# Ledger of designs, part 21: peptides against a protein of PDB entry 6RGO

Target 1, 392 residues: chain A of PDB entry 6RGO
Amino acid sequence: MALKLLGFNQDATCFSVISSNKGVTIYNCDPFGKCFELEKSTSNDEELDFLVEMLFSTSLIAVVDKTIGASKRKKLKIVNTKRKATICELTFPHEIMDVIMNRKIICVVLKSDQIFVYDISCMKLLRTIDVRGEKLKSTSKFRNSEAVGDIGVRVSLSTDNNSILCYSSYSKSDKENAPLNDIVVFDALKCIQINVLPAVHQSNIVCIACSPDGMLMATASEKGTIIRVFKTIDTENDEPILVNEFRRGSRPSRISEMKFNHDNTLLACVGESDTIHIFALPVTTTEADANEDDTLQQSSHSLSSSINGLQYISKGLANRFGKIIVSKIPTQSQQRHVAYIKIPENAKYRIGFPKDTTNTIHICGEDGNYLVYSIPRNEVGPCTLVKSNTFD

## One batch from the design tools (peptide)

Design b1_p12_1_s3 (made by RFdiffusion4, then SolubleMPNN; from b1_p12_1, 6 letters changed)
Fold by OpenDDE base, seed 1:
Structure b1_p12_1_s3 (fold): chain B 392 residues (1-392), chain A 12 residues (1-12)
Amino acid sequence: as target 1 above (392 residues)
Amino acid sequence: SAIEELRKLLSE
């Protein structure tokens, strides 16, 4: 059967798939098995497409039927999986492109480059962000909507209650075709813009990940060769703080998903390549716990010791136009992965980090494999397969 | 109500 992966929930306890025959299926990871099924509403042999966002391990899902010809592409359903019942339905003026949520906020991204921010507890609209309207305030020219290929606004939301929303925005350019290469950091609860990171890549941003605590964000462009990690809130001299620059590869390849682990020590990425890459982040020692004199002589060969050489390149070069350009880390200082997983070529995979095991990663493929890997701690190398299951 | 059910699920 043709499977399409929707992804893991926030804590990687469940993942969702589309089956051509069954519609949406949600699997529990441990114990492994089907926990929810949503039947297709049409008997047609049309290729099924859905958005499904699950709130952790709860019985709450957001569902959008995106199937071609379906009048439902503008409808968000909030569903109770235990009752198999729609709690509420929202209708939007445009097609829904993405849905993201936490315990406080649900964000709905439209094909119009609008982000609707709701208080999930009452489904009250808090804010409409018009990313095109922000561009039009900076550029007098209408973007012809037709030339927007598969490149829309990208979003990521912190999984915590702080509800830090990161989204791609249009750079201030006098050119009609300004790229989606700015990032806006937004407090979704207060509805305040916190930060703007200008021109973080040369081309459109296609993937964003926010850390669970909202303190870090990772970005990748259409090229997918370089991943940049920034602080979300903190600035140095009103300039964005680049924490890391990772090299995924030398060849262009689309990154489809990135995730931080729950303690912000790892960043994983997956996409069109035969390899899931896992990068180590420097542990931000919060100054507070420096008092425990535990002289554990961590042997000098710890993966942490090689990371100390990243001077915070806070020096944004103001270009000739007074724009802060994030200084590129020299190619020699670009970090590679610390771990990897080989996956079948042309198989789409999704990734998740379980909350309780910081050195474990869950992956699932359109090949019907659900796999659990252990991430090496002390060496650069392959992840070890710990558990495997199959699904249909 | 739908809101009461929603709030219950958000507490799971």
Scores: peptide ipSAE 0.628, ipTM 0.970, DockQ to the pose 0.896
Fold by OpenDDE base, seed 3:
Structure b1_p12_1_s3 (fold): chain B 392 residues (1-392), chain A 12 residues (1-12)
Amino acid sequence: as target 1 above (392 residues)
Amino acid sequence: SAIEELRKLLSE
């Protein structure tokens, strides 16, 4: 059967799939099994397309029917899975491209490059973010949305209650074809812009991940060769906002999804390549635990030595052209993966990190495999398969 | 109400 993966929920306790014959199915990861099914309402041989966002392990899902020809592409449904009932419906002026949520906020991304931010507890609109801003006034040319492929506004939301929203924005260049290569960091609860990261890539950003606590953000461009990790908040300390630069590979390959684990120690990426890559993040020791005198002289060859080379270039260039956050990091300082998973080249995969096991990753494929891997801690190498299940 | 049901699900 043709399966289309929708992805994991925030804690990787469930994943959702589209089956051409059944409609939307949600699986529980442990114990493995079907927990919800939304039947196909139409007998038409049309390829089913849906957005389904689940709120953790709760009975709350957001659903958008994106099937071609469907008048429903502008409708968000909030559904109770236990009751199989729609709680509420919202209708938007444009097609819904993405939906993200946590326990506080729902964000709805439209084809118009607008982000609608709602208080989930009452479905009250808090903010409409127009990512195009004033550029909409000059270019009456709606980019004929047929020819510009899957390039739109990308979003990620922290899974915590701080509700840090990261989104891609158009560069300030007067060029008609300005890339989506800026990042805005937004407090979705207070409805304030926290930060703007200009020109974080040379090309359009196609993937964003926010850490669960909203303190970190990862970005990848359409090239997918380099992943950058940034602090979301400017610390008062003269610390660089760019904390990591990872090399996924030398060949261009689109990254479809990135995820942080729950303690911000790992970043995973998946896409069109035969490999899921897992990167280690330096643990930012907050100064609080520095008091325990435990003299374990383990020669942590501090990864700090590679960062010191970046400090000298930043001061001189920052004054003339606004905060060039992405100094040309020497290609030699690019970190590689610490772990990997080989996947079939012809199957799309999605990834999730379970909350209780920071060194475990859940993956599922359009090949009908749900797989649990253990991530090696002390060595660079392949992940170990721990559990396997199949779904149809 | 729909809002009361929504709030209940958010507390799960």
Scores: peptide ipSAE 0.629, ipTM 0.970, DockQ to the pose 0.902
Fold by OpenDDE base, seed 2:
Structure b1_p12_1_s3 (fold): chain B 392 residues (1-392), chain A 12 residues (1-12)
Amino acid sequence: as target 1 above (392 residues)
Amino acid sequence: SAIEELRKLLSE
């Protein structure tokens, strides 16, 4: 049967899949097994498409039926999985492209490049963000929404209660074809823009990950060769702080998903390549715990990768040819992966980090494999398979 | 109510 992966929940305790014959199934990771099933509403041989976002291990899911011919692509359903009942339904003016949530906020991304921000506790609209509206103030031409292919607004939300929303925005370039290469950092609770990171890539951003605490953000462009990690809130001399620049590979390959682990020590990426890459982040020593005297000289050979100085992304000087010059970390200072997982070619995989085990990664494939890997700490190499299960 | 059910689920 053709499987389509929807992904893991925020703590990687569950993952969701579409089966062509069954509809949506949610699996529990430990103990492994089916925990919820949503039957297909149509008997037709139409390719099923859904958005399903699960709120942690709760019985709350958001569901969008995106199946072609379904009049439901504009409808968000909030479902109680224990009751198998719709709690509420919202209808939008445009097709829903993405849905993200935490315990405070639900964000709905539309094909119109609008982000609707709701208080999840009452489904009250807090803000409508019009990502095109900022551009339309500079460029009067409506791009025919049909001709913008697979490139839309990308979003990521912190899993904590701070509810830091990162989204891609159009650069202020006078070009009719301005790329989605800016990032806006937004406090979704207060409805305040916190930061703007201009021209973080030369091409459209296709993947964003926010850290669980909302303090870090990872970005990848259509090229998928370089991943950049920024601070979300902190700035240095009113300029964005680039924490890391990682090289996934030399060949272009789309990144479909990135995730931080729960302590911000690891960043994983997956996509169209045969390899999941895991990168180490510098441990931000919060200065707070410096007081307790305990003398354990464990010689942590900190792989102090000499992070050669914080390269300011100088304001992308549009050269005389209207090319955005992104300051690049020299190729010699670009960090490689610390760990990797080989996956089958042409298999789509999704990734998740469990909360309780910072050196463990969960992965699932459209091949019907759910796999748990241990990430090596002290060596660069392959991850070790710890557990495997199959699903249909 | 739907809101009371939402609040209950958010506390899980």
Scores: peptide ipSAE 0.631, ipTM 0.971, DockQ to the pose 0.895
Fold by OpenDDE base, seed 4:
Structure b1_p12_1_s3 (fold): chain B 392 residues (1-392), chain A 12 residues (1-12)
Amino acid sequence: as target 1 above (392 residues)
Amino acid sequence: SAIEELRKLLSE
């Protein structure tokens, strides 16, 4: 049977799949089992396509049926899984490409490169972000080049209540074919643009991850060889702060998903390669005032690898068009993975970090495997399989 | 209402 992975929820307590025979199934991770099924609306042997976003472990899901016809692809249903009932339905002018949410907001990405931001508590539209309109304001003659293929606006949202939205935008270059290589950081609650990271890659950004707290963002381009991690809000001399530059590999390979763990110590990436890579982030020691004597010997054997995080002040190279390009970290300073998981070739996997276990990663594959791995703390090496389940 | 149901689910 063809499985299609939809992904984990925000805390990796559940994951969603499309089964060709059943429709959408949501699995609980612990205890492992089916918690919800959405039957296919048609008896036809049509290839099922859905977007499903689940709000944590709640009974709230957002669903888009993309299987049949242009009308359904424009409809977002908010569903109560306990009642198996649609609470509300929204219709959009264009096909829905992505849906992301937290406890405060829901964002809907359209094929038109528009992002609709809603207050989830009342489904009130807070903002329409027109990424093409921003491009058109910056440059005179954009042809309505239909985005050739799978290149569109990418989004990521903080899972916290601060609701930091990161999205890819068109570079303000006078080139007709400006890539989606800028990042905008947006306070989705206040509806304010808080930062712009220009030209973070040379090619289109195809993957973005926001940290749970919204303080960090990871980006990958179509090449998928380099992952860059930035501060989202903080700037240095009005320039973006590049925290890390990770090398996934030497060969081009598309990254489909990246995620931070809940304490911002790890970044995982998955894609078309046979390997999930896990990178260590520098622990930002918040200078907590040294005063409170609380002797709790929690043996956080954090590997104090004293990688003095060279705060590489990304002196933006002004390109020939006066734009700041984020400086590349020297290849010698590019960090590799600290851990990895081997996955079957050509199997699509999704990743999730559970909230309570920062050194555990959940993965699921279109091969029907749900796997829990322990991440090594003290050495560079393979992750250890802790639990496995199968689904169909 | 639909909004009251939605608010209830957001509190789960």
Scores: peptide ipSAE 0.634, ipTM 0.971, DockQ to the pose 0.897

Design b1_p12_1_s4 (made by RFdiffusion4, then SolubleMPNN; from b1_p12_1, 6 letters changed)
Fold by OpenDDE base, seed 3:
Structure b1_p12_1_s4 (fold): chain B 392 residues (1-392), chain A 12 residues (1-12)
Amino acid sequence: as target 1 above (392 residues)
Amino acid sequence: DAIKELQELLSE
């Protein structure tokens, strides 16, 4: 059967799939099994297309039916899975491209490059962000929306209650063809812009991940060769906003999804390549635990030595062109993966990190495999398969 | 009420 993966929920306790014959199915990860099914409303052999976002392990899902005509593609349904009932329906002026949520906020991304931010508790509109409206202040020409293919505004939301929203924005360049290579960091609760990261890649950003706590953000361009990790908030300390630069590979390959684990120690990426890559993040020890005197002289050859070379280039160029946050990191300082999973080249995969096991990753494939892997801690190498299940 | 049901689900 043709399966289309929708992805994991925020804590990787469930994943959702589209089955051509059944409609939308949600699986529980442990114990493995079907927990919800939304039947196909139409007898037509039309390829099913849905957006489904689940709120953790709750009975709340957001659903967009993209299968049928321009009218349904503009409707967001909030559904109670226990009752199999629509609680409320919102209609938008344009096609819905993405939906993300946490326990506080729903964000709805439209084909118009608008982001609608709602308080989930009452479905009240808090903010409309017009990513094009900021561009139109700089560039008079409406790009005809038809010719821009799969390149739209990308978003990620923190899974915590701080509700940090990261989204791609158009560069302020007077070029008619300004790329979506800026990042805006937005407090979705307070409806304030926290930060703007200009020109984080040379090409359009196609993937963004926010950490669960909203303190970190990862970005990848359409090239997918380099992943950059940034702090979302400028700390008062002169610390670089760019924390890490990872090399996924030398060959261009689109990254479809990135995820942080729950303690911000790992970043995973998946896409069109035969390999899921897992990167280690340096643990930012907040100064609080420095008081315990435990003299374990373990020679942690501090990875700190490679960062010191970046300090000298920053001061001179910053004054003329706004903070070039992406100094040319020497290609030699690019970190590689610490772990990997091989996947079939012809199957799309999605990834999730469970909350209770920071060194475990859940993956599911359009091949009908749900797989649990253990991530090695002390060695660079393949992940170990721990559990396997199949779904149809 | 739809909002009441929504709030009940957000507390799960």
Scores: peptide ipSAE 0.656, ipTM 0.972, DockQ to the pose 0.907
Fold by OpenDDE base, seed 2:
Structure b1_p12_1_s4 (fold): chain B 392 residues (1-392), chain A 12 residues (1-12)
Amino acid sequence: as target 1 above (392 residues)
Amino acid sequence: DAIKELQELLSE
């Protein structure tokens, strides 16, 4: 049967899949098994497409039926999985492209490049963000939304209650074809723009990950060769702080998903390549716990990769040819992965980090494999398979 | 009813 992966929940305790014959199934990771099933509404041999976002291990899911021919692509259903009942339904003016949530906020991304921000506790609209609205002041040409292929607004939300929303925005370049290469950082609770990171890549951003605490953000472009990690809120001399620049590979390959682990020590990426890459982040020593005297001289050979100086992404000087010059970390200071997982070619995989085990990663494939890997701490190498299960 | 149910689920 053809499986389509929807992904893991925020704590990687569950994952969602579409089965062509069954509809949507949610699996629990431990103990492994089916915890919810949503039957297909149509008897037709139409390719099923859904958005399903689960709120942690709760019985709350958001569901969008995106199946072709379904009049439901504009409808968000909030469902209680225990009751198998719709709690509420929202209808949008445009097709829903993405849905993200935490315990405070639900964000709905539309094909119109609008982000609707709701208080999840009452489904009250807090803000409508029009990502095109800043650009529409300069260029009245409606891009025929049909011809803009797989490039839309990307979003990521912190899993904590701070509800830091990161989204891709159009650069202020006078070009009719300005890329989605800016990032906006937004406090979704207060409805305030916190930061703007201009021209973080030369091409459209296709993947964004926010850290669980909202303090870090990872970005990847259509090239998928370089991943950049920024601070979300903090700035230095009113300029964005680039924490890391990682090299996934030399060959272009789309990144479909990135995730931080729960302590911001690891960043994983997956996509069209045969390899999941895991990168180490510098541990931000919060100065607070410096007081307790305990003398354990464990010679942590900190792989202090000398992060040679914080390269300011200087304001991307549009050269005379209107090319955005992104300051790049020198190729010699670009960090490689610390760990990797080999996956089957052409298999789509999704990734999740469990909360309780910072050195463990959950992965699931459209091949019907759910796999748990241990991440090596002290060596660069392959992850070790710890547990495997199959699903259909 | 719906809001009460949402609040119950958000407390899980």
Scores: peptide ipSAE 0.658, ipTM 0.972, DockQ to the pose 0.903
Fold by OpenDDE base, seed 1:
Structure b1_p12_1_s4 (fold): chain B 392 residues (1-392), chain A 12 residues (1-12)
Amino acid sequence: as target 1 above (392 residues)
Amino acid sequence: DAIKELQELLSE
């Protein structure tokens, strides 16, 4: 059967798939098995397409039927999985492109480059962000909507209650075709813009990940060769703080998903390549707990020695146009992965980090494999397969 | 009430 992966929930306890025959299926990871099924509403042999966002391990899901010809592409359904019932339905003026949520906020991204921010507890609209309207304030020219291929606004939301929303925006350019290469950091609860990171890549941003606590964000462009990690809120001299620059590869390859683990020590990426890459982040020692004298001289010297060379290059070079250009880390200082997983060529995979095991990663494939890997701690190398299951 | 049911599920 043709499977399409929707992804893991926030804590990687469940993942969702589309089956051509069954519609949407949600699997529990441990114990492994089907926990929810949503039947297709049409008997047609049309290729099924859905958005499904699950709120952690709760019975709450957001569902959009995106199937071609379906009048439902503008409808968000909030569903109780235990009751198999729609709690509420919202209708939007444009096709829904993405949905993201946490325990406080649900964000709906439209094909119009609008982000609708709701209080999930009452489905009250808090804010409409018009990313095109922000561009039009900077550029007098209408972008013809037709020439925007598969490149829309990308979003990521912190999984915590702080509800830090990161989204791609249009660079201030006098060119009609300004790229989606700025990032806006937004407090979704207060509805305040916190930060703007200008021109974080040379081309459109296609993937964003926010850390669970909202303190970090990772970005990748259409090239997918370089991943940049920034602080979301903190600035140095009103300039964005680049924490890391990772090299995924030398060849262009689209990154489809990135995720931080729950303690912000790892960043994983997956996409069109035969390899899931896992990068180590420097532990930000918060100065506060420096008092416990516990002399565990554990010889973690080997991995730390390569990290010390990242001087905080806070020096944004103001270009001739007064734009802060994030200084590129020299290619020699670009960090590689600390771990990897080989996956079948042309198989789409999704990734998730379980909350309770910081050195474990969950992956699932359109090949019907659900796999649990252990991430090596003390060496650069392959992840070890710990558990495998199959699904249909 | 749909809001009451939402609040119950958000507490799971």
Scores: peptide ipSAE 0.656, ipTM 0.972, DockQ to the pose 0.897
Fold by OpenDDE base, seed 4:
Structure b1_p12_1_s4 (fold): chain B 392 residues (1-392), chain A 12 residues (1-12)
Amino acid sequence: as target 1 above (392 residues)
Amino acid sequence: DAIKELQELLSE
């Protein structure tokens, strides 16, 4: 039977799959078992295609039936899984490409490169972001470039209530074929753009992950060889802060998904390669806990050293060469993975980090395997399989 | 009411 993975929910307590015979099935991870089934609406042997986003372990799901006809592909259903009932239906002007949500907002990505941001509590539209419209303000020509293939706006949302939305945007370069290689960081609650990271890759961004707290973002291009991690909000001298640059591999391979763990200590990536890579992030010691009471009195010595800074008045000519702000991403030493999982070749996998166990990763495959791995803390090496289940 | 039902589910 052909399985298609939809992915884990935000806390990796559930995952969703499409089964060609049944439709959508949601599995609970612990205890392992089916918790919801959405039957296919048609008896036809049509290839099933769905978007399903689940809100944590709640009975709330967002569903898009992409199987049949242009009309269904434009409809978002909000479904109560306990009642097996549609609460509301939204219709969009274009095909829905992605749906992402947290406890505050739902974002709907359209084939038109539009992002619709809703308050989930009332389904009120807060903002329409027109990524093409932003490009058009920068570049005069509408090429109706039918997006050749699977290149579109990518999004990621913080799982917390701060609701930091990261999305790929077109570079402001005067090139008619500007890549989707900028990142916009957006406060989805306030509907404010808070940061722009220009040209974070040379090619289109195909994968984005926001940290659960929204403070970090990981990006990968079509090449999938380098993963970059940035601060989302913080800037240094109005420039983006690169936290890490990771090397996934030397060979090009598409990254399909990346996720941070809940404490921002790990970043996992999966894609078309036989390997899930797990990278260690530097622990940002929030300086907050340094206020413990170490009252040690040590003395006041006032060393006054007066180094006179020289005032050199360099008159340098303002040559009008357009500063291509090649953001000199500081050449941080490219780090490798600290842990890995081998997966079957050509099996699509999805990843999830459970909230309560920061050194555990959940994975599921289109091969029908649900696997729980322990991540080594102190050694570079393979993850250890802790639990396995199968699904159909 | 659909909004009431949404709010109930968001509290789960």
Scores: peptide ipSAE 0.665, ipTM 0.974, DockQ to the pose 0.897

